# Designs tried in a protein design run: peptides against a protein of PDB entry 5JXT. Part 3

Target 1, 319 residues: chain A of PDB entry 5JXT
Amino acid sequence: SLLPKKEINVYIGMSEMQVKWYQKILEKDIDAVNGAGGKRESKTRLLNIVMQLRKCCNHPYLFEGAEPGPPYTTDEHLIYNAGKMVVLDKLLKRIQKQGSRVLIFSQMSRLLDILEDYCVFRGYKYCRIDGSTAHEDRIAAIDEYNKPGSDKFIFLLTTRAGGLGINLTTADIVILYDSDWNPQADLQAMDRAHRIGQTKQVVVYRFVTDNAIEEKVLERAAQKLRLDQLVIQQGRAQVAAKAAANKDELLSMIQHGAEKVFQTKGAFGTMAEKGSQLDDDDIDAILQAGETRTKELNARYEKLGIDDLQKFTSESAYE

## One batch from the design tools (peptide; made by RFdiffusion4, then SolubleMPNN; aimed at target 1 E67 L78 I114 E116; its pose is not in this set)

Design b2_p19_8_s3
Fold by OpenDDE base, seed 2:
Structure b2_p19_8_s3 (fold): chain B 319 residues (1-319), chain A 19 residues (1-19)
Amino acid sequence: as target 1 above (319 residues)
Amino acid sequence: SSAARQERLRAARQRRLAR
């Protein structure tokens, strides 16, 4: 029988470079961040801020002029300048040593190219699929990854491209490098490994930048997922959870952790103590803390009824 | 930058084509 998925949120501090870029993003639009724009602040502006903050949480080199150079090198700076890369680099070593194979999902094709550079730098053999990958090349990449005795360790996918009905049951580890606003897109990505033909326990690591917008993206996605589940269970098909955040929700998400980010000199959380020199015990501590926080998050939403889950979405529907 | 990344991707591609 197919074992249930184990999902663990991995809460990761920002690097010093991420903190500096996160501050710059907030400072550039400080009036919008402070809510000083009021009713005149466009939803589009807030969505743009959210998008830049999510880029920062993924990797600072997604911004122009962030990468050191010329000369442009592919070395350790690609890792230590992003908290998620530091954790990824340690996890991949462990995953490989265990004889596991890994799917890495992101919303950002631009992050996958950084991950390609990383894979080449570490000597990891990989496949890649995104939204621009031709149908034939997609089939070839899937077949190359799934073939018996495949030496491809990593599959790099955009979440949406990976959601398209493909079977990747030859992988047992899923890393969600970032989260979709739609929790169903992430579930569809996980279900590429967690499908008929899987023989191993599928483990999903969801990377979440701590004290940043990604915590609120995760909370909103968890709330929506619970609401969708309850609606299906109760046969109340008419309660389509409004997929789009309103202005106040977006503003609250942008403001989350902003004060502490402005007060922070250097790196954040786990990155402040150890920087890039995480050991195996540090990774175990991060995973254990993540498992605890994941259980707490799930337990918070499991206790909520449809009406409670709707109130958090509907207080913003009547203005 | 887009240029830095293109240069790294080119260098990464060249290393893949040389294997």
Scores: peptide ipSAE 0.090, ipTM 0.753, DockQ to the pose 0.049
OpenDDE base, seeds 1, 3, 4, 5: peptide ipSAE 0.050, 0.058, 0.031, 0.035; ipTM 0.704, 0.751, 0.707, 0.731; seeds 3, 4 fail the geometry check

## One batch from the design tools (peptide; made by RFdiffusion4, then SolubleMPNN; aimed at target 1 E67 T73 I114; its pose is not in this set)

Design b2_p20_6_s2
Fold by OpenDDE base, seed 5:
Structure b2_p20_6_s2 (fold): chain B 319 residues (1-319), chain A 20 residues (1-20)
Amino acid sequence: as target 1 above (319 residues)
Amino acid sequence: MKTRKSYAERWAAREALRAA
């Protein structure tokens, strides 16, 4: 029988470089961030800020002028300048040592380019597919990954490309490097490994930048997922669960953690304390804290009815 | 240490090739 998947949110502090770029993004549009634009603030402007903040949470080298150089090199700076890369680097060593194989999903094909350079730098054998990968090349990559005795450790996927009904049950670990706005896209990604033919316990690690917009992206995704489940269970119309974020929700999400980011000199949390020097005990502590916060998040939304879940999309602006 | 193009340069070059 297929074992239930274990899902753990991994809450990760920003690196010093991420904090600086996060501040710069907020400062560039400070009037919009402060809500000073009122009704005149375009939803498009807020969505652009959200996209830039999410890029920052993934890797600062997604911005022109963030990468150190010239000369430009692939080295340890590729890791220590992004909190998610620091945790990923330690976690992948553990996963490999356990004899596991891993799917890494992202929304951003440009992040996969960074992850490819990282794989080469660490000597990890990998496959890649994204939205631009030709159908034949996609089949070849899947077959190369799934073949008996495959030496491919990592599969790099965009969530959308991975969402297409492919079987990757030869992997038992899933890393969601970032989250989709649609929790169903992430579930579909998990279902590439968590499917008939899987023989191992599937573990899903969802990376979430702590004290940043990604916490609110996660909360919104969890709320939407619970609402979708309740709507299906109660036979109600799915219309409410599909609503795109309004301006006030986007503004609240942008403002989340912004004050603390402006007050912060250097990195956040474990990234401030240890940076790239995270050991196995630090990773265990991050995973344990993540498991606790994941249970708390789930418990919060499990107690809510449809009407409460619909209201919380509007009231999360006041807490 | 092997030098490379920046990510920004790599992405700009790919975008230019897709627009052509």
Scores: peptide ipSAE 0.661, ipTM 0.949, DockQ to the pose 0.597
OpenDDE base, seeds 1, 2, 3, 4: peptide ipSAE 0.659, 0.652, 0.660, 0.660; ipTM 0.948, 0.948, 0.949, 0.949

## One batch from the design tools (peptide; made by RFdiffusion4, then SolubleMPNN; aimed at target 1 I114; its pose is not in this set)

Design b2_p21_4_s1
Fold by OpenDDE base, seed 2:
Structure b2_p21_4_s1 (fold): chain B 319 residues (1-319), chain A 21 residues (1-21)
Amino acid sequence: as target 1 above (319 residues)
Amino acid sequence: SAARAAELAAARARRLARRAA
């Protein structure tokens, strides 16, 4: 029988380089971040800030001129300059030692390019699919990954390309390197491993940059998912969750953790304490803290009715 | 090995090329 999937949010501090770039993004549009633009501030401008902050949370090398060089090297700097890469690097060693196989999902094909360079650097054999992958190459990559005795440890996928009905039950670990704005896209990605034919416990690790916009992206996605579930259960088809954030919601999301980011010199959290020198105990502590916060997050939204879930999207702009 | 150095160089070159595109 298919076991229920275990989902754990993994809360990760920013590296020093991520903090510097996060500050730079906020400073560039500081008037918009402070709400000084008022009614004149475009929703498009706020969405652009959100996209840049999410890029920063993924990897600073997604920005032009961020990567150190010349000379450009493939080395440990690819890892220690992004908190998610530091945690990923330790987690993948554990996953491999356990004899598991892993799907890594991202919204950003450009992040998959960094992950390819990382896989080569660490000697991890991988497959890749994104939105530009030809249909034939997609089939070939899936077949190569799923074949009996496949030496491919990692499958790199964009969330949307991976969501398209494929079977990847030969993997038992799913890493969501980032989250979709639509929680259904992430569920569809998980369902590639969590499907009939899976023989192992599927574990999903959702990476979330702590004290950053990604916490609010996650909260909004969880709220939307709960609302969608309640609407289906109650037969109230008219209560479509407002799919798009309003300006005030976007502003609140941008402001979340911004003050602390401006005050911070160096890295955040475990990245400040240990940097790239995380040990197995540090990973266990991060996973345990993540499991606790995941339960708390779920419990918060499980108690809310449809009306509360609709109001909370409006009131969180004033607290 | 020289082969691994070449593979790393090729991976980096692909990443940099995709950023410029």
Scores: peptide ipSAE 0.492, ipTM 0.928, DockQ to the pose 0.641
OpenDDE base, seeds 1, 3, 4, 5: peptide ipSAE 0.147, 0.142, 0.251, 0.140; ipTM 0.799, 0.785, 0.849, 0.792; seed 4 fails the geometry check

Design b2_p21_4_s3
Fold by OpenDDE base, seed 2:
Structure b2_p21_4_s3 (fold): chain B 319 residues (1-319), chain A 21 residues (1-21)
Amino acid sequence: as target 1 above (319 residues)
Amino acid sequence: MAEKEKKLKEARERRLARRAA
């Protein structure tokens, strides 16, 4: 029988460079961040801010002029300048040592480009599929990854391209480097490994930048997923969860952690304490803390009815 | 060493080209 998947949110602090770029993004649109634009602030402007903050949480090198150079190099700076890369680098060493194989999903094809450079730098053999990958090249990449005795350790996928019905049961670890606004897209991605033919315990690591917009993206996705489950169970198909955040929800998401980011000189959390010098015990502590916080997050929404989940704003979760 | 350096250079050139597009 297929074992149930284990899902763990991995909460990761920003690097010093991420904090600086996160501050710069907020400062550039400070009037919108403070809500001073009122009813005149466009939903499009807020969505643009959200997308820049999500890029920052993924990697600062997604911005023009952020990467050190010339000369431009692929070196340890590619890792230590992003909290998610620091954790990924340690986690992949452990996963490889355990004889596991890993799918890495992102919403951003440009992040996969950084992950390709990282794979080459570390000497990890990989496959890649994104939205631009031709059909024949997709088949070839899947077959190369799934073949018996494949030397491909990592599969790099965009979440939507990886969601297209493919079987990747030759992997047992899934890393969601970022989250989709639609929790069903992430479920469809992890179900590429968690399917009939899987012989191992599938473990899903969801990377979440702590004290940043990604916590609110995660909370909203968890709320929506619970609502979708209850709607299906109760046969109330008409209760479409609000598919898109409103302006006030987007503003609240942008403001979350912004004050603490402005007050911070340097990195956050484990990135401030250890930086790139994380050991195996530090990774175990991060994973254990993540498992606890994941259970707590799920328990908050399990107690709520449909009417509560529809009215529930991210602010009312703390009352 | 030379093969790894070549692969790193090619990977970087691909990444830079994709950002300029």
Scores: peptide ipSAE 0.316, ipTM 0.871, DockQ to the pose 0.575
OpenDDE base, seeds 1, 3, 4, 5: peptide ipSAE 0.141, 0.239, 0.374, 0.087; ipTM 0.722, 0.839, 0.886, 0.690; seeds 4, 5 fail the geometry check

## One batch from the design tools (peptide; made by RFdiffusion4, then SolubleMPNN; aimed at target 1 Y72 E116; its pose is not in this set)

Design b2_p22_1_s1
Fold by OpenDDE base, seed 4:
Structure b2_p22_1_s1 (fold): chain B 319 residues (1-319), chain A 22 residues (1-22)
Amino acid sequence: as target 1 above (319 residues)
Amino acid sequence: MTEAEYRAARAARRAARRAAAL
């Protein structure tokens, strides 16, 4: 029988480089971040800030001038300059040692480019599919990954490209490197491994940059998912889940953790203490803390009714 | 090598790896 999937949010501190770039993004649009733009601030401007902050949480090399050089190289700096890459690099070693195979999902094809360069640098054999991959090449990549005795350890996918109903039950680990605004897109991605034909316990690691915009992206996605579930259960089809964040929601999301980011000198959390020198005990601590925070997050939203979940109040989640 | 040249060369290496995997 198909075992229930285990989902763990992995809360990851920013690297020193990510903190610097996160500060720079906020400073560039400081009037917008402070809400000083008033009624004239376009929703488009706030969405652009959110997109830049999400890029920073993924990898600072998504920005021009962030890569160290000259000389420009593919080296260990590709890992230690992004907290998610430090954790990923340790997790992949563990996942490989246990004889697992892994799907890595991102919203950003440009992040998959970095992950592809990383796979080559570490000698990981991989497949890749994104939105630009031709249909024939998608089939070929899936078949190459799924073939008996495939030496492909990693499958790199954009979350939307993974949504195409494909079977990837030859993987048992799913890493969501970032989250979709639509929690159903992430569920559809997980369901590529967690479906009929899976023989192993599927484990999903959702990477979340701690004290940053991604916590609010996650909270919003969890709220929406719970609302969608309750609407289905109660037959209240008329609750149009507001698909798009309003301006005030976007502003609140941008402001989340901004003060602490400005006060931070260097990296965050475990990234400040150990940087790239994370050991197996540090990873176990991060995973255990993540499992605890995941249970707490779920328990928070499980107690909320439809009316509470429709009230996007930033306040009701902190009491 | 400029950053732009390095990025272009890296993109070309990715394209070549994809073409060789087909």
Scores: peptide ipSAE 0.578, ipTM 0.945, DockQ to the pose 0.621
OpenDDE base, seeds 1, 2, 3, 5: peptide ipSAE 0.573, 0.571, 0.551, 0.573; ipTM 0.945, 0.944, 0.941, 0.944

Design b2_p22_4_s3
Fold by OpenDDE base, seed 3:
Structure b2_p22_4_s3 (fold): chain B 319 residues (1-319), chain A 22 residues (1-22)
Amino acid sequence: as target 1 above (319 residues)
Amino acid sequence: AAAAAARAARAAARAARRAAQR
């Protein structure tokens, strides 16, 4: 029988460089961030801020002029300048020692470019698929990854491209480097490893930048997923899940953790304490804390009815 | 200009690696 997948949200502090870029993004549009634009503020402007903040949470080198140089080469700075890369770098060493194989999903093909440079820098053998990958090349990459005795440790995928019905049951670890606005896209990605033919316990690590917009992206995704489940269970076809965030939701998401980000002079959490010197015990502590917060998040949404889940409760950010 | 050239060089190197993996 297929074992239930274990899902763990991995809450990761921003690096000092991410904090500086996160501040810069907020400061550039401070009037919009403070809600001073009121009814005149465009939804497009708020969506642009959200997209820049999500890029910052993924990697600061997604911005022009962020990469240090000369010489502008791949080096250890690629890792320590992004909290998610610091955790990924340690976690991949553990996964490899366990004889596991890993799928890494992102929404951003440009982040897969950074992860590809990282894989080469660490000597990890990998496959890659994104939305630009030709059908034949996609088949070849899947077959190369899935072949008996494959030396490919990592598969890099965009979530949408990886969601397209493929079988990757030769991997047992899934890393969601970022989250889709549609939780079903992330589930479809997990189901590439968590499917008939899997013989191992599938573990899913969802990376979430702590004290940042990604916590609100995660909460919204969890809320939507629970709503979708309840609508199916209750047969209530009339519950149009609000497919798109409104302006107030986007503003609340942008404001989440912004004050603490402005007050922060360095990195956050374990990234401030350890930075690139994160050890195996620090990873265990992050995973344990993440497992607890994951249970708490799920338990919060399990208690809510359809009518409560249709309300974006900004109030629950203060409990 | 140097940073843009370096980004283009890395993009070309990724494309070359992907072509060599085929």
Scores: peptide ipSAE 0.491, ipTM 0.930, DockQ to the pose 0.558
OpenDDE base, seeds 1, 2, 4, 5: peptide ipSAE 0.463, 0.476, 0.471, 0.481; ipTM 0.926, 0.927, 0.929, 0.930

## One batch from the design tools (peptide; made by RFdiffusion4, then SolubleMPNN; aimed at target 1 T73; its pose is not in this set)

Design b2_p24_8_s2
Fold by OpenDDE base, seed 2:
Formats: C-alpha cells, sequence, structure tokens
Structure b2_p24_8_s2 (fold): chain B 319 residues (1-319), chain A 24 residues (1-24)
C-alpha cells in the first residue's frame, strides 16, 4: 500500500548576501511600497518587487552582477551565499547516504541553472526538465532517471514541467526549493513521487526563507489549500480562488519581515550562528523545528471554516 | 506596523542615497 507522504516545512535564514540584496530590493522601490504610484501601476510595481524578493530568497546570483568575479568560477561561494543552498548541500549528503533519490522542484528555470552548476561542482549526477525541454528530451530524461540501476541521484524540475503527469516513483524524497502561489501545483509536483508504484515513504521538504516574503506565500498557499478542500467536501461551487492578490495583500507580504531585515547586520538565524558550517545535529534541529512549525501552521487552518478563511484572506490585509 | 516599516524603508533609502553619493 502507498504510505501517506510526510511534509515538512524547512525554515531557513538568509545569508548575509541575501540580506544585503533583500534590503537593496526594498530600498529601490520604496516609492511603490508607499503607494505614490497610481492604483494600477502600483499593483504591477508591487508584483515586480514580490518577484525580486522571491528571487533573493532563492539565490542572490539570480541578479545580474551578483556573482563574485572575474574570474567567474563555481566554488563554495555558490553555497554559502544562499541559505537554501547551505541546507540543501547538507540535506543531499544525508539523502545520498540513506540510499534515497531526490526530486528538486523550483518555479525558476534560472535557479535550475544554478542547481546544475552545484551538481557539477559536488559531482552529483542529475537529470533536468523545464518548460523549454523538448518532448523527446523529457521522455529521455525520465527514462534515464527511472531505469533500473540508474546512477542519476537528482532530478531537477520546474514545478509546472513536473505537473505534466510524469511518473518519478523511483525517487522517495521531494524538495520544493520554492513554493507556487497555487498550492495545487506543488501537490501535483509531489504526486510525481507519491504515486502507485512507490515502495518507500515519500518525504517532502518545503524550503521557506524565514523572516521573508516566502512565509506569507506559504500562509496564503495553506489558506487556499484549506479553502479548496472545504469547498470540495461541502460540494459548494469553487469559491473563486481566482482572486489575484490585491494591492494591500501584496504590500503586506512585501512588508513582512522588512523591519528585521533592515535592522539585521549580517545573516539570519542558523546562518548567522554557524554560516555554512552546519553539522548533522544542526540539520536535525532545523528539521525538528520545521516539523513542529508545520504542525502548528496546519492546526491554525484546520479549525477554520469556509467563512472564517474568507474573512482571514480579507482581514490579513489589515493586520 | 505599516508606518514603522515605511519609516524604516525611508531611512534605508536615505542611507542608500548617501552611500551612492559618497561613491561618486
Amino acid sequence: as target 1 above (319 residues)
Amino acid sequence: MKEEIEKLLKEAEEKLKKLEEERK
């Protein structure tokens, strides 16, 4: 029988470089945050800020001129300059030692480019599929990954490309490097490993940058998922989950953690205390804290009815 | 919170502008 998947949010502090870039993004567009632009221009500007902040949470090298150089060489700086990479690097070593195989999902094809450079640097054998991958090349990559005795450890996928009905049950670990605004896209990605034919316990690690916009992306995704579940259970017409974030919701998301980011000199959390020198005990502590915080997050929304969730999506714009 | 964040953002912008002026 297929075991239930275990989902753990992994809360990760920003590196010093991420904090500097996060500050710089907020500083550049302060006038847009202050609402000095007309109503429609303001929403487009806020969406651009949100996209830049999400890039920063993923990796600072997603910005032009952020990579140290010349010379532009892949080295340990690719890892220590992004909190998610520091945790990923330790987690992948553990996953490999356990004899597991891993799917890594991102919304950003350019982040997959960084993850390819990382895989080459660490000597990890991988496959890749994104939105631009030809149909024949997708089949070839899937077959190469799924073949008996495959030496491919990692599969790199964009979340949307992974949604296309692919079977990857030869992996038992799923890393969501970032989250989709639509929680159904992430579920569809997890379901690539969590399907009939899976023989192992599937574990999903969702990376979330702590004290940043990604916490609010996660909360909004959890609210939407609970609302969708309740609507399905009650047979009510799909409450139009189609409401694109309003201006005030986007502003609240941008503002989340901004104060602490401006007050912080250096890195956040475990990145400030240990930098890239996380040990196995630190990873266990991060995973345990993440499991606790995941249970608490789910418990907050499990108690809410449809009417409460609809109010919270409106009231969380005012808190 | 919004007013305090707007204040911190403004103070950060002023610092950035000053640093950009000192680099010229």
Scores: peptide ipSAE 0.018, ipTM 0.432, DockQ to the pose 0.019
OpenDDE base, seeds 1, 3, 4, 5: peptide ipSAE 0.000, 0.017, 0.021, 0.000; ipTM 0.299, 0.405, 0.440, 0.317; seeds 4, 5 fail the geometry check

## One batch from the design tools (peptide; aimed at target 1 Y72 T74 D117)

Design b2_p26_2 (made by RFdiffusion4)
Pose (drawn by RFdiffusion4):
Structure b2_p26_2 (pose): chain A 317 residues (1-241, 244-319), chain P 26 residues (1-26)
Amino acid sequence: SLLPKKEINVYIGMSEMQVKWYQKILEKDIDAVNGAGGKRESKTRLLNIVMQLRKCCNHPYLFEGAEPGPPYTTDEHLIYNAGKMVVLDKLLKRIQKQGSRVLIFSQMSRLLDILEDYCVFRGYKYCRIDGSTAHEDRIAAIDEYNKPGSDKFIFLLTTRAGGLGINLTTADIVILYDSDWNPQADLQAMDRAHRIGQTKQVVVYRFVTDNAIEEKVLERAAQKLRLDQLVIQQGRAQVAAAANKDELLSMIQHGAEKVFQTKGAFGTMAEKGSQLDDDDIDAILQAGETRTKELNARYEKLGIDDLQKFTSESAYE
Amino acid sequence: EEEEEEIEEKEEELEEKEEEEEEEEE
């Protein structure tokens, strides 16, 4: 029995420093922010703003010249200058206290570099797979974290790095520092720990910058995830739109017994006998429209799970 | 002494990153 995973959006604010940088990004190209300029502009200008705001929602030290002036030290400012780091510090502390281990995913390798400095600063044992990591390296990295009684606690990965089917069930908590544009990428990262071999409840925490660009980014991915479900659930429809033996058999046998019983004429003919007054015609049209409504209202309301014929129906016996 | 060693190591790391960026630009 594999427990369904718990996925939680943790909405996070921004530090005073992030606001300064966030405003500068928006100011440096305020024209494109207000939707100025021609409609012919290529997508490049706006997408550059998206990248900067994404970096800013992650950590301000991703911008050169942002870390406090030289010389550079690795201290508590690494934590309190990014809202996500403040939430993560207490979250990681609580995770280790309850005997849990955690996979931390990110879109940007420069952010895992910042998380490396944090792990060394707090004394956390950790592993890293980068996507810029050789094959034999990440095999050892997987084994080191999956070793029984492993020294490690945190596993730093990029959402894409490892490839398909790698197993990290020796962890039960997943933290998505930032989200991907396609939902299948984040969903695959969660299934590094949420797969066969996982014994404990998998909990996934997704850091989201509330009232900023990442909240809006998240709604789109949630929509695209919902669209994918509808396509996959309806993937049986085109194969259904020939005729089975039973379908052909049912068409022929329908009402055949009543035909055999009949010596004279059938229904509408036996009761009225090829002569029809106005009242008889009116009853035929009223009974038909009623049947027509009930038939259409029944089938136009159905779903794929009712129309889909099982392959075992072809096993006529 | 320990704080000075940590600052020296961090400066060396930043110099290495700058060299890598210069090589990529070439």

Design b2_p26_2_s3 (made by RFdiffusion4, then SolubleMPNN; from b2_p26_2, 15 letters changed)
Fold by OpenDDE base, seed 3:
Structure b2_p26_2_s3 (fold): chain B 319 residues (1-319), chain A 26 residues (1-26)
Amino acid sequence: as target 1 above (319 residues)
Amino acid sequence: DELARQIAELEERRREEEERRREELE
């Protein structure tokens, strides 16, 4: 029988470079971040801030002029300038030693470009599929990855491209490098490895930048997932439609952790303490803390009814 | 869904703008 998948949110501190860029993003639109724009502030402007903050959480090199150079060469800076890359680099070494194979999902094709550079730099053999990948090339990549005795360790996918019903049960580890606003898209991504034909315990690592907007993205996704489950169970199909964040919710998400980011000189959490010098014990501590916070997050929403989840704003979760 | 679509559309437009600027700087 297929074993239940283990899902762990991995909470990761920002690097010093991410903190600097996160500050710069907030400062550029400080009036909007402080709510000073009031009713005149456009939802589009807030969505743009959200998008930039999510890019920063993924990798600072997603911004123009962020990459150090000249020379523009891939080196250890690609790793230590992003907290998620530091954790990924250590985690992949462990996964490989265990004889596991890994799917890495992102919402951002440009992040997959950075992950390709990383794979080349580390000598990891990989496959890639995104939204631009031709149908024939997609089939070829899947077949090459799934081939008996394939030397391809990593499959890089955009979450949307990975959602298209493909079978990747030759992988047992799933890394969600970022989260979709729709939790069903992430579930569909996990289900590429967690399907009939899987013989191993599937483990899903969801990377979440700590003290940043991604925590609020995750909370909203968890809330929506619980609401969707309850709506299906109770047959109340009409309720699911109000899932678009309003301006106040977007503002609250942008403001989350902003004060601490402005006060921070350097990196956050384990990234401040260890930087790229994470050992196996540091990774185990991050994973254990993540497993605890994952259980707490799930337990918070499991107690809520449909009417509570519909009224529940991200602000009321912390009061 | 609508929020995810709006964000995706904004991400695409901004990628196009960033790519254009990169091409102008090269």
Scores: peptide ipSAE 0.056, ipTM 0.620, DockQ to the pose 0.025
OpenDDE base, seeds 1, 2, 4, 5: peptide ipSAE 0.027, 0.000, 0.018, 0.024; ipTM 0.542, 0.320, 0.485, 0.528

Design b2_p26_3 (made by RFdiffusion4)
Pose (drawn by RFdiffusion4):
Structure b2_p26_3 (pose): chain A 317 residues (1-241, 244-319), chain P 26 residues (1-26)
Amino acid sequence: SLLPKKEINVYIGMSEMQVKWYQKILEKDIDAVNGAGGKRESKTRLLNIVMQLRKCCNHPYLFEGAEPGPPYTTDEHLIYNAGKMVVLDKLLKRIQKQGSRVLIFSQMSRLLDILEDYCVFRGYKYCRIDGSTAHEDRIAAIDEYNKPGSDKFIFLLTTRAGGLGINLTTADIVILYDSDWNPQADLQAMDRAHRIGQTKQVVVYRFVTDNAIEEKVLERAAQKLRLDQLVIQQGRAQVAAAANKDELLSMIQHGAEKVFQTKGAFGTMAEKGSQLDDDDIDAILQAGETRTKELNARYEKLGIDDLQKFTSESAYE
Amino acid sequence: EEEEEEEEEEKEEEEEEREERKEELY
């Protein structure tokens, strides 16, 4: 029995420093922010703003010249200058206290570099797979974290790094520092720990910058994830739109017994006998429209799970 | 040109300080 994973959006604010940088990004190209300029502009200008705001929502030290002036030290400012780091510090502390281990995913390798400095600062044992990591390296990294009684606690990965089917069930908590544009990429990261061999409840925390660009980014991915489900669930429809033996058999046998019983004429003919007054015609049209409504209202409301014929139906016996 | 050379020197010093910081931390 594999427990369904718990996925939680943790909505996070921004530090005072992030606001300064967030405002500068928006100011430096305020024209494009207000939707100015021609409609012919290429997508490049707006997408550059998206990248900067994404970096800003992650950590201000991703911008050169942002970390406090030289010389540079690795201290508490690494934590308190990014809202996500403040939430993560207490979250990681609580995670270790309850005997849990955690996989931390990110889109940007420069952010895992910042998380490396944090792990050394707090004394956390950790592993890293980068996507810019050799094959033999990440095999060892997987094994080191999966070793029984492992020294490690945190596993730093990029959402795409490891490839398909790698197993990290020796962890039961997943933290997505930032989200991906395609929902299948984040969902695959969660299934590094949420797969066969996982014994504990898998909990996934997704850091989201509330009232900023990442909240809006998330809604789109949630929509695209909903669209995918509808396509997959309806993937049976085109194969259904020939005729089975039973379908052909049912068409022939329908009402055949009543035909054999009949010596004279059938229904509409036996009761009225090829002569029809106005009242008889009106009853035929009223009964037909009623049947037509009930038939259409029954089938136009159905779903794929009702129309889909099982392959076992072809096993006529 | 002189101003570009001074800016390159300042960048090299900042890179050295970052390396020193990485050595002290690790």

